# Designs tried in a protein design run: peptides against a protein of PDB entry 4DOW. Part 125

Target 1, 157 residues: chain A of PDB entry 4DOW
Amino acid sequence: TFSWVGRPLPNRKQFQQMYREICMKINDGSEIHIKVGQFVLIQGEDNKKPYVAKLIELFQNGAEVPPKKCARVQWFVRFLEIPVSKRHLLGRSPPAQEIFWYDCSDWDNKINVETIIGPVQVVALAPEEVIPVDQKSEETLFVKLSWNKKDFAPLPP

## One batch from the design tools (peptide; made by RFdiffusion4, then SolubleMPNN)

Design b2_p27_1_s4 (from b2_p27_1, 17 letters changed)
Fold by OpenDDE base, seed 1:
Structure b2_p27_1_s4 (fold): chain B 157 residues (1-157), chain A 27 residues (1-27)
Amino acid sequence: as target 1 above (157 residues)
Amino acid sequence: SAAAERARLRAEAEKRREEGEKILKES
């Protein structure tokens, strides 16, 4: 179950009510608050690792009937989501915890909040910094580079 | 769709992994 936290933000977008925060109620009754700017795991294919995204906007889409709780996101991709023919361009074998900023606009960046599994920690690192591979860091994801479907590049500002 | 493309890429990766593992076991 998802519910808005706080009052809608003033905006110019017709049929959209924007929010800063949403509350996710889990099966055990506990609540997790997720805010704009945080990173989340999004449901992927069955028995596969979830997608990773940064929340840009939280909004209720009044253009839909019934209105839907939605989010706009910045996508990240896992190494396995990069075409096999292009993986060599990285020049190294990345650890499982590394993800890449998806620097393309060809993907739909609107999601239903119901697909959100929960928050996740994403840490930006400089290219020369080593990704920790210890067991305590298994739940933390790391991003060093962007992927624009052509090559890898430093993270955008 | 984005989901379809992502699924395709993952399927491709899994196929290559399975093929590689099979070759290693048979060598």
Scores: peptide ipSAE 0.156, ipTM 0.659, DockQ to the pose 0.027
Fold by OpenDDE base, seed 3:
Structure b2_p27_1_s4 (fold): chain B 157 residues (1-157), chain A 27 residues (1-27)
Amino acid sequence: as target 1 above (157 residues)
Amino acid sequence: SAAAERARLRAEAEKRREEGEKILKES
């Protein structure tokens, strides 16, 4: 289902071959190319709405037997993943399309590429910008803030 | 695991939301 596109990037890591792009072949035979820096939907364990992540690295882990195609990601969270006791800190009721940059390192940021459902559009907005929920943009997610398990904050640079 | 915790939080929130919506629809 997944295959590397292009040559490995220059890398000194012994058991890690890094790539810029991966090809996802779907059932109908068509192909979707996903690159580092793009956002993806990842199958969640709860079989509900998928997780959202930004691809930071694409690599083959040669230390594993057999070698696995992996990705390093920046996680995002949906509002429903924010603890109930902390949701009031947002000060507003967010639309369903809003996600938050997860600004913690307690989660494993390594995934198997086979868990990728597909690419997704994520748009960063300023706090004053309105999320066009009523504009039939159901496929686009929006991020304004980060969440660090304590409070919401502006997006990191 | 962290992923399991994420799933738990989502499940709890979804349940609460559904319950709230049910109450509003029945009123």
Scores: peptide ipSAE 0.154, ipTM 0.661, DockQ to the pose 0.026
Fold by OpenDDE base, seed 4:
Structure b2_p27_1_s4 (fold): chain B 157 residues (1-157), chain A 27 residues (1-27)
Amino acid sequence: as target 1 above (157 residues)
Amino acid sequence: SAAAERARLRAEAEKRREEGEKILKES
């Protein structure tokens, strides 16, 4: 169950009410608050690893019937989502915790909040920084580079 | 669709992983 937290933010978009924060109520009755700018796991296909996304906007889409709670996201990709023929361009074998900023506009960046599994910690690192792969960082994902379907590149501004 | 492509890529990667594991097992 998802519910908006706080009052709608001012915006000019017709049929959209924007919010800064949403509350996710999980099965045990506890509540998790997720804010714009945070990272979330999005339900993938079947038992596949979930997608990773940064929340850019939270909004109720009144253009849909019934209105839907939605989010606009910045997608990240896992190394396994990089085409096999292009993986060599990375020049290294990344740890499982590494994700990449998806630097393309061909993917729909709107999601239903119902697909959100939960929050996830994502840390941006400089290329020279080492990704800590230990128990303390087991649930933390790291991003150093972007992927634009052609090559890897430094993170966008 | 984008989702389908992502799923395909993951499936492809998984297949290659399985193949690699098979090779290692047979070696």
Scores: peptide ipSAE 0.157, ipTM 0.658, DockQ to the pose 0.027
Fold by OpenDDE base, seed 2:
Structure b2_p27_1_s4 (fold): chain B 157 residues (1-157), chain A 27 residues (1-27)
Amino acid sequence: as target 1 above (157 residues)
Amino acid sequence: SAAAERARLRAEAEKRREEGEKILKES
């Protein structure tokens, strides 16, 4: 179950009410508050590893019937989502914890909040920084580079 | 669609991983 936290933000977009925070109530009755700017795991296909995304906007889409709770996201990709023919461009074998900023607009970046599994920690690193693989950071994901379907590049500002 | 292509790539990657693991276990 998802519910808005707080009042709608000032917005002039017709049929869209924007929010800063949403509450996710999970099966055990506990509640998780997720805010714009945080990172989340999104349900993938057929029990595959979930997608990773940064929340850019939270909004209720009044153009739909009934209105839907939605999010606009910045997508990240896992290394295995990079085409096999292009993986060599990275020049190294990344650890499983590394993800990449998806720097293209060909993917729909609107999601239903019901596809959110939960929050996840994503840490931006400089290219020379080493990704830790210890037990303490096992659930933390790391991003150093962007991927634009052509090549890897430094992260956007 | 872009989403379909994304799903295809992930599915193919998973298939390759499973095949590789099978070969290693049988060797």
Scores: peptide ipSAE 0.151, ipTM 0.656, DockQ to the pose 0.028

Design b2_p27_2_s2 (from b2_p27_2, 13 letters changed)
Fold by OpenDDE base, seed 1:
Structure b2_p27_2_s2 (fold): chain B 157 residues (1-157), chain A 27 residues (1-27)
Amino acid sequence: as target 1 above (157 residues)
Amino acid sequence: SYYEELKKERQEALKRAEERARELAAK
């Protein structure tokens, strides 16, 4: 289950209440707090790895009946989500832990928070930095580049 | 196009995930 943490942030949107933090209660009864700016794993297809996103906004959409707890996200893409014909543009074979900042606005960036599996660590690296791939860091994802459907580019600031 | 299909796939996957979540919450 998901519940808001703290009071709503001031905003001018009539039917939207914004928050900075949400609490995720997991099956063992423990709670995980996730804040705006953190990274999350989002449920994908059963036979595929989960989606990765950065939380930009947390809000309750009161325009819907019933109201829904939502998030606005910045999407990342995995290498396998990039068209086969374009993968060569990377010029290297990336490790499984590498993801790419999706630098396009053509995707819907609103999700229901209930699709969130949990938080994930995403580390931004400079192009020259080596992605550490070992057992200790296998849960950590790394991002060096953005993808804009045409080519790879340096990360946005 | 490829990207249209990718977009559709993501949207559909998320929709299914939402439906499953609602079902689980109802229990």
Scores: peptide ipSAE 0.475, ipTM 0.879, DockQ to the pose 0.915
Fold by OpenDDE base, seed 3:
Structure b2_p27_2_s2 (fold): chain B 157 residues (1-157), chain A 27 residues (1-27)
Amino acid sequence: as target 1 above (157 residues)
Amino acid sequence: SYYEELKKERQEALKRAEERARELAAK
């Protein structure tokens, strides 16, 4: 169950009410608050790892009937989502915890909040920083580079 | 193209996830 936290933010977008925060109620009754700017895991295929995204906007889409709670996201891609023929461009074998900022606008970046599995920690690192790979940090994802379908590049400012 | 397929796969997966969420809410 998802519910808005706080009052709507001022905006001029037709049919949309924007929010800063949403509450996710899980099975045991606990509540998790997720804010714009945080990172989330999004349900993927059953036999694959979930998608990773940064929340850019939270909004209720009044253009739909009934209105839906939605999010605008910045997508990340996992290394295995990069074409095999292009993976060598990284020049190294990344750990499983590394993700890449998808630097393209060709993907639909609107999701239903119901697809959110939960929050996840994503840490931006400089190229020289080491990605810790141990059991204690296995739940944390790391991003150093962007992927624009052509090559890897430093993260955008 | 490969990226078009990835796009399609992602959208389809999200759609299925939404459907599952609705089903769970109906129980």
Scores: peptide ipSAE 0.477, ipTM 0.879, DockQ to the pose 0.909
Fold by OpenDDE base, seed 5:
Order: C-alpha cells, then structure tokens, then sequence
Structure b2_p27_2_s2 (fold): chain B 157 residues (1-157), chain A 27 residues (1-27)
C-alpha cells in the first residue's frame, strides 16, 4: 500500500495535490519512504527486468475517479530496449548494471505509484569512469549516457 | 515503428501492473 507523507505542497495544480514524499508498505510490515528526486524500479512485463525511472513529481490526481496516487518520472532504458540495429553505436558491451537516460518526450511519463516495486540506487558516471561490478554494488545501477532514439550522447546537464 | 511498439509495450505493461495492484489491494 502507498500513502502520502507530509502535507501537500503549495501552489498545487487544479485537481491535483502535490507531495514531496510517499510511503510504501511492504509485505513484512516495514515501510519505505520514497522522495522526489530518487530512483525507482517500476513493474514491467513479468518476463522482463523492471523499468527504471527518476521521480520528478508526486501527486494525487483528483481528475480521475477514484483519485489516483501518481508520479511523473524521467524514464531510463535498458540496453535490451534499444533496437538491435542500433546497439552497435555504443561501441562496447555494457554491463548489466548500465542504464541510459531516455532523452525523448514522446513517452507518457505519468505512472501510478502502485506500479513502483521499490527504490533503487542510480549513480551517474563520467564516460571515462569504469562501472564497478562487485558484490557490494550488485544492486546499484549506473548511467553514463543518454539515448535519443538516434544515438548515444553525454548525459544532459 | 520499433519505438512506437516499445511505447505501446511499456504502456500496456504499466496498465497490467496497475490492474494487478488493484486486485491485490482488494483482497
């Protein structure tokens, strides 16, 4: 289950209440707090790895019936989501921990918070930095580049 | 196109995830 943490932020949009933080209650009864600016794993297809996104906004959408707890996100893509014919543009075989900033606005970036599996650590690296692949960082994802459907590029500022 | 299909796939996956979440919450 998900519940809002704290009071709504000021200057809310019509039919929306915005928040800074949300609480996710997991199976063992413990609670995980997720804030705007953090990264999350989002449920995808059962036979695929979850999606990765950065939380930009948290809001309750009162225009829907019933109201839904939503998030606006910045999408990342995994290497396997890139067309096979374009993967060679990377010029290397990325480790499983590497993700790419999706630098396009053609995708809907609104999600239901109920699709969130949990938080995940994403570390931005310079292109020349080596992605550490060890036991301690096994669950950490790394981003060096963006993907804009045409080519890889340095991360946006 | 590939990207249109990818977009559709993501949207459909999220929709299914929402449905599953609602079902679990109802139990």
Amino acid sequence: as target 1 above (157 residues)
Amino acid sequence: SYYEELKKERQEALKRAEERARELAAK
Scores: peptide ipSAE 0.474, ipTM 0.878, DockQ to the pose 0.960
Fold by OpenDDE base, seed 2:
Formats: structure tokens, sequence, C-alpha cells
Structure b2_p27_2_s2 (fold): chain B 157 residues (1-157), chain A 27 residues (1-27)
């Protein structure tokens, strides 16, 4: 289950209440707090790895019946989501921990928070930095580049 | 196109995930 943390932020949107933080209660009874700006894993297809996204906004959508707890996100893509014909543009074989900033606006970036599996650590690296693959960083994802459906590029500012 | 299909796939997957979440909450 999910619940808002703190008071809603001031905004002018008629049917939305915005928040900075949400609490996720997991099966063992423990609670995880997730804030705007953090990264999350989102449930995808059963036979595939979960989606990765950065939380941009947290809001309750009062226009829906019943109201839903939602998030606006910045999507990332995994290497295997990139068309086979374009993968060579990377010029290397990326490790499984590498993800790419999706630099397009053609995808819906609104999600239901109930699709969030949990937080994940995403570390931005410079192009020349090596992605560490060790026991300590096994659960950490790394981003070096963006993908805009045409080519790979440096991360946006 | 490939990206249109990928978009659709992601949207459908998310919808299914929402449905599963609702089902779990109803139990």
Amino acid sequence: as target 1 above (157 residues)
Amino acid sequence: SYYEELKKERQEALKRAEERARELAAK
C-alpha cells in the first residue's frame, strides 16, 4: 500500500494535489519512503526485467474516479529495448547494469504508484568512467548516455 | 513502427500491473 508523506505542495492545478514524498508499505510490515528525484523500479512484463524511472512529480489525480496516487517520471530504457539494428551505434557491449536516459517525449510519463516495485540506485557516470561490476554494486544501475531513437548522446544537463 | 509498438507494449504492461495491484488490494 501507498500513502502520502507530509502536506500537499502549493499548486494551481484544479484536480491535482502534489507531494514530495510517498510511503510504500511492504509485506513484512516495513515501510520505505520514496521522494521526488529518486529512482524506482516499475513492474513490467512478467518475463522481463522491471522498468526503470526517475520520479519527477508525485500527485493525487482527483479527476479520476476513484482518485489515484500517481507519479510523473523520466523513463530509462535498457539496452535490449533498443532496436537490434541500432545497437551497434553504442560501439560496445554494455554490462547488464547499464541503462539509458530516454530523451523523447512520445511516451506517456504518468504512472500509478501502485506499479512501483521499490527504489533503486542509479548512478550517473562520465563517458570515460568504468562501470563497476562487483558484489557491492550488483544492485546499482548506471547511466552514461541518453537515447533519442536516433543515436546515443551525452546525458542532458 | 518499432517505437510505436514498444510504447504500446509498455503501456499495456503498466495497465496489467495496475490491474494486478487492484486485485491484490481487493483481497
Scores: peptide ipSAE 0.475, ipTM 0.879, DockQ to the pose 0.914

Design b2_p27_3_s1 (from b2_p27_3, 15 letters changed)
Fold by OpenDDE base, seed 1:
Structure b2_p27_3_s1 (fold): chain B 157 residues (1-157), chain A 27 residues (1-27)
Amino acid sequence: as target 1 above (157 residues)
Amino acid sequence: SALEARLARSQAYYEAHLPYARAFADA
């Protein structure tokens, strides 16, 4: 179950009410608050890893009946989501924890909040920094590069 | 970098809520 936290933000978008924060109620009854700017795991296909995204907008879409709680996101991509024919361009075998900033606008970046599994920690690293393999960081995801469907590139300075 | 800075700002929040992040995050 998802519910808005706080008052709607001022905006000029027709049929949209924007928010800074949403509350996610988990099965055990506990609540997790997720804010714009945080990173989340999004339900993937059956038997596949969840998608990773950064929340850039939280809004209720009044153009739909009934109104839907939605989010706009910046997508990340896992290495295994990249076409097989292009993976060699990385020039290395990445650890499972590495994700890539998706630097394209061809993907629909609007999602239903109900697809959000929960928050996740994403850490940006310089290209020369090594992704830690220790147990403490096993659940943390790391980003060094962007992917634009053509090649990998360093993150903007 | 600007992007690293943006991500780092969010990082502070995650550190405060690691128990929740760990519950949902995977490799």
Scores: peptide ipSAE 0.022, ipTM 0.427, DockQ to the pose 0.056; fails the geometry check
Fold by OpenDDE base, seed 3:
Structure b2_p27_3_s1 (fold): chain B 157 residues (1-157), chain A 27 residues (1-27)
Amino acid sequence: as target 1 above (157 residues)
Amino acid sequence: SALEARLARSQAYYEAHLPYARAFADA
Protein backbone atom coordinates (compact mmCIF):
# COMPACT_ATOMS: atom_id res chain seq x y z
CA THR B 1 0.00 0.00 0.00
CA PHE B 2 1.17 3.47 -0.92
CA SER B 3 0.17 6.75 0.67
CA TRP B 4 1.29 10.32 0.28
CA VAL B 5 3.43 11.96 2.92
CA GLY B 6 2.91 15.62 3.60
CA ARG B 7 0.80 18.21 1.88
CA PRO B 8 0.67 18.66 -1.89
CA LEU B 9 3.29 20.90 -3.39
CA PRO B 10 2.24 24.06 -5.17
CA ASN B 11 1.74 23.50 -8.87
CA ARG B 12 -0.29 24.77 -11.77
CA LYS B 13 -1.29 21.48 -13.31
CA GLN B 14 -5.03 21.09 -13.41
CA PHE B 15 -5.39 17.41 -12.74
CA GLN B 16 -2.26 16.66 -10.77
CA GLN B 17 -1.31 17.01 -7.15
CA MET B 18 2.41 16.82 -6.63
CA TYR B 19 4.16 15.47 -3.59
CA ARG B 20 7.67 15.22 -2.28
CA GLU B 21 7.41 11.92 -0.50
CA ILE B 22 5.45 8.69 -0.55
CA CYS B 23 5.12 5.98 2.05
CA MET B 24 5.26 2.33 1.12
CA LYS B 25 3.92 -0.18 3.60
CA ILE B 26 5.66 -3.51 3.51
CA ASN B 27 4.67 -6.99 4.61
CA ASP B 28 5.69 -6.73 8.24
CA GLY B 29 3.70 -3.56 8.67
CA SER B 30 6.70 -1.28 8.67
CA GLU B 31 6.96 1.70 6.37
CA ILE B 32 9.52 2.84 3.85
CA HIS B 33 9.52 6.45 2.79
CA ILE B 34 10.69 7.35 -0.69
CA LYS B 35 11.37 10.90 -1.83
CA VAL B 36 11.75 12.68 -5.12
CA GLY B 37 15.35 12.44 -6.18
CA GLN B 38 15.89 8.97 -4.82
CA PHE B 39 16.48 5.87 -6.87
CA VAL B 40 14.12 2.95 -6.94
CA LEU B 41 13.68 -0.50 -8.37
CA ILE B 42 10.63 -0.89 -10.57
CA GLN B 43 8.86 -4.16 -11.21
CA GLY B 44 10.01 -5.63 -14.47
CA GLU B 45 8.63 -8.22 -16.76
CA ASP B 46 8.67 -11.87 -15.88
CA ASN B 47 12.13 -13.37 -15.93
CA LYS B 48 13.79 -9.97 -15.75
CA LYS B 49 15.56 -8.04 -13.08
CA PRO B 50 13.76 -4.96 -11.82
CA TYR B 51 14.20 -1.74 -13.74
CA VAL B 52 16.19 1.06 -12.18
CA ALA B 53 14.91 4.61 -12.11
CA LYS B 54 15.37 7.96 -10.45
CA LEU B 55 12.21 9.59 -9.14
CA ILE B 56 11.69 12.98 -10.74
CA GLU B 57 8.11 13.69 -9.72
CA LEU B 58 5.51 12.16 -7.48
CA PHE B 59 1.94 13.04 -8.30
CA GLN B 60 -1.63 11.94 -8.07
CA ASN B 61 -3.27 11.85 -11.46
CA GLY B 62 -6.74 13.22 -11.00
CA ALA B 63 -7.60 12.74 -14.64
CA GLU B 64 -8.00 9.05 -14.00
CA VAL B 65 -10.94 7.46 -12.27
CA PRO B 66 -10.14 6.49 -9.67
CA PRO B 67 -7.15 8.81 -9.23
CA LYS B 68 -3.82 7.06 -9.54
CA LYS B 69 -0.65 7.61 -7.60
CA CYS B 70 2.06 8.07 -10.19
CA ALA B 71 5.68 8.99 -10.60
CA ARG B 72 7.74 10.48 -13.37
CA VAL B 73 11.14 8.90 -13.59
CA GLN B 74 14.50 9.03 -15.26
CA TRP B 75 15.21 5.56 -16.53
CA PHE B 76 18.41 3.65 -16.29
CA VAL B 77 19.22 0.53 -18.23
CA ARG B 78 21.11 -2.56 -17.28
CA PHE B 79 23.69 -3.87 -19.69
CA LEU B 80 21.55 -6.89 -20.44
CA GLU B 81 18.71 -4.61 -21.50
CA ILE B 82 20.88 -3.24 -24.29
CA PRO B 83 20.50 -5.07 -27.60
CA VAL B 84 23.10 -7.75 -28.09
CA SER B 85 24.20 -6.19 -31.35
CA LYS B 86 25.09 -2.93 -29.62
CA ARG B 87 26.80 -4.16 -26.48
CA HIS B 88 30.20 -4.23 -28.16
CA LEU B 89 30.07 -0.45 -28.34
CA LEU B 90 30.92 -0.28 -24.68
CA GLY B 91 34.33 -1.72 -25.43
CA ARG B 92 34.52 -3.61 -22.17
CA SER B 93 32.67 -6.12 -20.06
CA PRO B 94 30.91 -4.20 -17.31
CA PRO B 95 30.45 -5.48 -13.80
CA ALA B 96 26.98 -6.51 -12.78
CA GLN B 97 26.62 -3.37 -10.69
CA GLU B 98 26.97 -0.99 -13.61
CA ILE B 99 23.91 0.68 -15.07
CA PHE B 100 23.54 3.35 -17.72
CA TRP B 101 21.59 6.59 -17.88
CA TYR B 102 18.93 6.15 -20.52
CA ASP B 103 19.21 9.21 -22.74
CA CYS B 104 16.24 8.75 -25.01
CA SER B 105 12.68 10.01 -25.05
CA ASP B 106 11.00 7.00 -26.59
CA TRP B 107 10.16 5.40 -23.26
CA ASP B 108 7.17 6.38 -21.21
CA ASN B 109 8.59 7.85 -18.04
CA LYS B 110 5.35 7.81 -16.10
CA ILE B 111 4.79 4.86 -13.80
CA ASN B 112 2.30 3.76 -11.22
CA VAL B 113 3.89 3.90 -7.81
CA GLU B 114 2.53 0.44 -7.11
CA THR B 115 5.21 -0.90 -9.42
CA ILE B 116 7.94 0.34 -7.10
CA ILE B 117 9.69 -2.53 -5.40
CA GLY B 118 11.87 -0.45 -3.13
CA PRO B 119 14.74 1.98 -2.90
CA VAL B 120 18.21 1.35 -4.26
CA GLN B 121 21.48 3.19 -4.03
CA VAL B 122 22.93 4.56 -7.26
CA VAL B 123 26.29 6.29 -7.34
CA ALA B 124 27.66 8.31 -10.23
CA LEU B 125 31.31 7.76 -11.03
CA ALA B 126 33.85 9.33 -13.30
CA PRO B 127 35.02 7.13 -16.14
CA GLU B 128 38.38 6.52 -14.50
CA GLU B 129 36.90 5.48 -11.18
CA VAL B 130 36.77 1.80 -10.38
CA ILE B 131 33.50 0.17 -9.43
CA PRO B 132 33.99 -1.53 -6.09
CA VAL B 133 32.93 -5.13 -5.74
CA ASP B 134 33.35 -5.58 -2.01
CA GLN B 135 30.60 -6.77 0.28
CA LYS B 136 29.70 -3.26 1.36
CA SER B 137 28.96 -2.18 -2.18
CA GLU B 138 27.27 -5.32 -3.45
CA GLU B 139 23.84 -3.72 -3.33
CA THR B 140 24.96 -0.40 -4.80
CA LEU B 141 24.60 0.34 -8.49
CA PHE B 142 27.01 2.57 -10.33
CA VAL B 143 26.62 4.72 -13.40
CA LYS B 144 29.37 6.19 -15.56
CA LEU B 145 27.81 6.52 -18.98
CA SER B 146 24.59 7.23 -20.79
CA TRP B 147 22.99 5.10 -23.48
CA ASN B 148 20.87 6.66 -26.22
CA LYS B 149 20.11 3.53 -28.23
CA LYS B 150 22.93 4.41 -30.62
CA ASP B 151 26.04 4.72 -28.52
CA PHE B 152 27.44 5.24 -25.07
CA ALA B 153 28.39 8.72 -23.96
CA PRO B 154 29.71 10.50 -20.90
CA LEU B 155 27.23 10.77 -18.10
CA PRO B 156 25.08 13.88 -18.27
CA PRO B 157 24.96 16.22 -15.28
CA SER A 1 13.65 -7.42 6.56
CA ALA A 2 10.52 -7.86 4.53
CA LEU A 3 11.98 -5.74 1.76
CA GLU A 4 15.15 -7.78 1.69
CA ALA A 5 13.14 -10.96 1.52
CA ARG A 6 11.10 -9.61 -1.35
CA LEU A 7 14.20 -8.60 -3.24
CA ALA A 8 15.81 -11.93 -2.58
CA ARG A 9 12.81 -13.79 -3.95
CA SER A 10 12.80 -11.59 -7.01
CA GLN A 11 16.46 -12.23 -7.62
CA ALA A 12 16.04 -15.93 -7.09
CA TYR A 13 13.18 -16.02 -9.55
CA TYR A 14 15.26 -14.17 -12.10
CA GLU A 15 18.23 -16.45 -11.71
CA ALA A 16 16.15 -19.57 -11.83
CA HIS A 17 14.45 -18.66 -15.08
CA LEU A 18 17.31 -16.96 -16.92
CA PRO A 19 20.32 -19.24 -16.75
CA TYR A 20 22.17 -17.39 -19.46
CA ALA A 21 21.61 -14.07 -17.78
CA ARG A 22 22.95 -15.49 -14.56
CA ALA A 23 26.01 -16.74 -16.36
CA PHE A 24 26.60 -13.30 -17.75
CA ALA A 25 26.19 -11.64 -14.40
CA ASP A 26 28.70 -13.96 -12.82
CA ALA A 27 31.24 -13.58 -15.64
Scores: peptide ipSAE 0.020, ipTM 0.566, DockQ to the pose 0.024
Fold by OpenDDE base, seed 2:
Structure b2_p27_3_s1 (fold): chain B 157 residues (1-157), chain A 27 residues (1-27)
Amino acid sequence: as target 1 above (157 residues)
Amino acid sequence: SALEARLARSQAYYEAHLPYARAFADA
């Protein structure tokens, strides 16, 4: 179950109400609050790792019947989602914790909030920084580079 | 939808590289 937290933000978009925060109620009855700017895991297919995204907007789409709670996201991509023919461009075998900033506009970046599994920690690193493998970092994802379907590049600011 | 499109794409990649996908998923 998802519910908006707070009042709608001022905006001029017809049929859209924007919010800063959403509340997710999980199975045990506890509640998790997620805000714009946080990173989330999004449901994938069965037995597959979830997608990773950064929330850039939270909004209710009143143009749909019934109105849907939606999010606009910045996508990240896992190494497995990169074509095999292009993987050599990385020049190394990435650890499982590494993800890449997707720097293309060809992907739809609107999702239903119901696909959100929960929050996740994403840490940006410089290319020369080492991804830690200790206990504390096991649940943390790391991003060093962007992927634009052609090549890897330093992270955008 | 965006999710449906991504799922379709990811499935294709997983099927094409099943051994690697399993290793990655288990890590």
Scores: peptide ipSAE 0.020, ipTM 0.485, DockQ to the pose 0.022
Fold by OpenDDE base, seed 5:
Structure b2_p27_3_s1 (fold): chain B 157 residues (1-157), chain A 27 residues (1-27)
Amino acid sequence: as target 1 above (157 residues)
Amino acid sequence: SALEARLARSQAYYEAHLPYARAFADA
């Protein structure tokens, strides 16, 4: 179950009410609050791992019937989502915790909040910083580079 | 590939976040 937290933010979009925070009820009955700017896991396709994204906007889409709770996101990609023929461009075998900033506009960045599995921690690192691969860091994802479907590049400063 | 297998095996963080999976309450 998802519900808005707080009052709608001022905006001039006719059929959209924007919010800063949403509440997600999880399996044990407890609630998790997720805010714009945080990172989330989003349900993937059948037999696939969830997608990773940063929340950019939270809004209710009143143009749909019934109105839907939606989000705009910045996508990240896992290494296994990158075409096999281009993986060599990284020049190394990344740990499973490494994700890449998707630097393209060709993907739909609007999602239904019902596809959110839960929050996740994402930490940006400099290229020279080592990604920890121990158990205590297993729950954290790390990003060093962007992927633009052609090559890897350092994150913008 | 061996690389894919290694990476898949190391994807335990997904399972680590299962406790935070959304619930359809009142079901």
Scores: peptide ipSAE 0.025, ipTM 0.479, DockQ to the pose 0.029; fails the geometry check

Design b2_p27_3_s2 (from b2_p27_3, 14 letters changed)
Fold by OpenDDE base, seed 2:
Structure b2_p27_3_s2 (fold): chain B 157 residues (1-157), chain A 27 residues (1-27)
Amino acid sequence: as target 1 above (157 residues)
Amino acid sequence: SKLEEILKRSKEYIEKALPYARAFNDK
């Protein structure tokens, strides 16, 4: 179950009410609050790891019937989502914790909040920085590069 | 870990609609 936290932000869009925070209620009754700017795991396909995204906007979409609680996201991709024929362009074998900023607009960046599994920590690193291997890093994802379906590049600002 | 806990909770969302942001063969 998802519910808005706080009052709607000033409206700029005709059919949308924007929010800064949403509350996710878990089966055990506990609650997790997620804010714009945080990173989340999003339900993936069966037998596949969840998608990773950064929350850009949270909004009630009145254009849909019925109205739905939605989010606009910046997508990230896992290495295994990159076509096999292009993986060599990275020039290295990345650790499982590395993800890439998806720098294309061919994917819809609107999701239903019901697809959000929960928050996840994502840390941006410079290209020369090494991804940590300690226990604390095991629960953290790292991003060093972007992927635009053609090549890898430094992270956008 | 936090990630492991989240992954366990993912089982609760298997029945939910998949994100339509990506095509089936995108992953």
Scores: peptide ipSAE 0.177, ipTM 0.744, DockQ to the pose 0.038; fails the geometry check
Fold by OpenDDE base, seed 4:
Structure b2_p27_3_s2 (fold): chain B 157 residues (1-157), chain A 27 residues (1-27)
Amino acid sequence: as target 1 above (157 residues)
Amino acid sequence: SKLEEILKRSKEYIEKALPYARAFNDK
């Protein structure tokens, strides 16, 4: 289950109560707190890796019936989500840990928090930095570039 | 791994609805 942590943040959005943090309570009794600005794994399609996203907003959407706990996210894409015909534009074979900042507006960036699997570590790297591929980093994702459906580019500031 | 643990723990209550249907387009 998901529950808001703390009081709603001041905002002017009608029917929306914004929050900084949400608590994901797992059946084993443990709790995971996720905050705006953190990265999460989002449930993907069957037999596919989870989606990766950065939480931009957490809000109770009262405009929906019934009200839903939602998040606004910045999407990332895995290399395998890039069309085969465009993958060559990267000019290299990325490690499995590399993801890309999705720099397009064609994807709905509102999600239901119930689709959140859990937090994940995402580290932004400079272009010249090497993505570490070791045991300690196997669970960490790395982003160096953006993808805008046309080409890869340096990360947005 | 942490990922496996998270997936295992969350499996029971994750909503199956996708946030966005991503269609593959090789064009």
Scores: peptide ipSAE 0.094, ipTM 0.755, DockQ to the pose 0.036
Fold by OpenDDE base, seed 3:
Structure b2_p27_3_s2 (fold): chain B 157 residues (1-157), chain A 27 residues (1-27)
Amino acid sequence: as target 1 above (157 residues)
Amino acid sequence: SKLEEILKRSKEYIEKALPYARAFNDK
């Protein structure tokens, strides 16, 4: 179950009420609060690795009937999601913890919040910084570059 | 907790994907 936290934020977007935070309530009664700006795992296909995304907006879409709780996200891609023929462009073998900022608009970036599995830690690093591979950091994902279906590049501003 | 499970699944996925980083398989 998902519910809005706080009051709607002022905005001029038609049919949308925006929020800063949403609450995920699980069966045991515990709650997980997720805010705009945080990173989340989005449910993928069965037996598939969850997608990674950054929450850009949280809003109730009044244009839908019935209204739905949605989120606008910035997608990230895992190395294995990049076409085999282009992986060489990275020039190195990335650790499994590395993800890439997806710099394309061909993917719908609106999701239903019900597809959110939970939060995940994503750390942005400079290209020259080393990605920690210690046991303590194995649960954290790291992003150093963007991918625009053509090549890798420094992270967008 | 659910959070722990999420992190566990994420970690497990990372561990399983590591050996296939250069596999000839898109996605």
Scores: peptide ipSAE 0.029, ipTM 0.588, DockQ to the pose 0.031; fails the geometry check
Fold by OpenDDE base, seed 1:
Structure b2_p27_3_s2 (fold): chain B 157 residues (1-157), chain A 27 residues (1-27)
Amino acid sequence: as target 1 above (157 residues)
Amino acid sequence: SKLEEILKRSKEYIEKALPYARAFNDK
């Protein structure tokens, strides 16, 4: 189950109550708190790795009946999601831990919080920095570049 | 690992609507 943490943030958006933090309660009774600005794994298609996203907004969507707990996200893409014909543009073979900032607006960036699997660590690196490939970093994803369906580019601000 | 544990727990209750279906074109 998901429940809001704290009081609604002040905003002028009709039918939307915004929050800073949400609590995800797992079946074993443990709780995971997730805040705006953190990175999360989102349920992917069957037999596929989860999607990666950054939480931009957490809000209750009162425009829906019944109201739904939602999130606005910034999507990331895995290398294997990039079309085969475009992968060569990277000019290197990336490690499995590398993801890319998706710099397009064609994907719906509103999700139901129920699709959130949990938090994940994403570290931004400069293009010249080397992605560590050790056991300690196996759970960590790294982003160096953006992908805009045409080419790879430096990360946006 | 912690990530693996989270994934395992989440699989038990997540059977809801997926986010937007991504479409990439090789063209």
Scores: peptide ipSAE 0.235, ipTM 0.781, DockQ to the pose 0.036

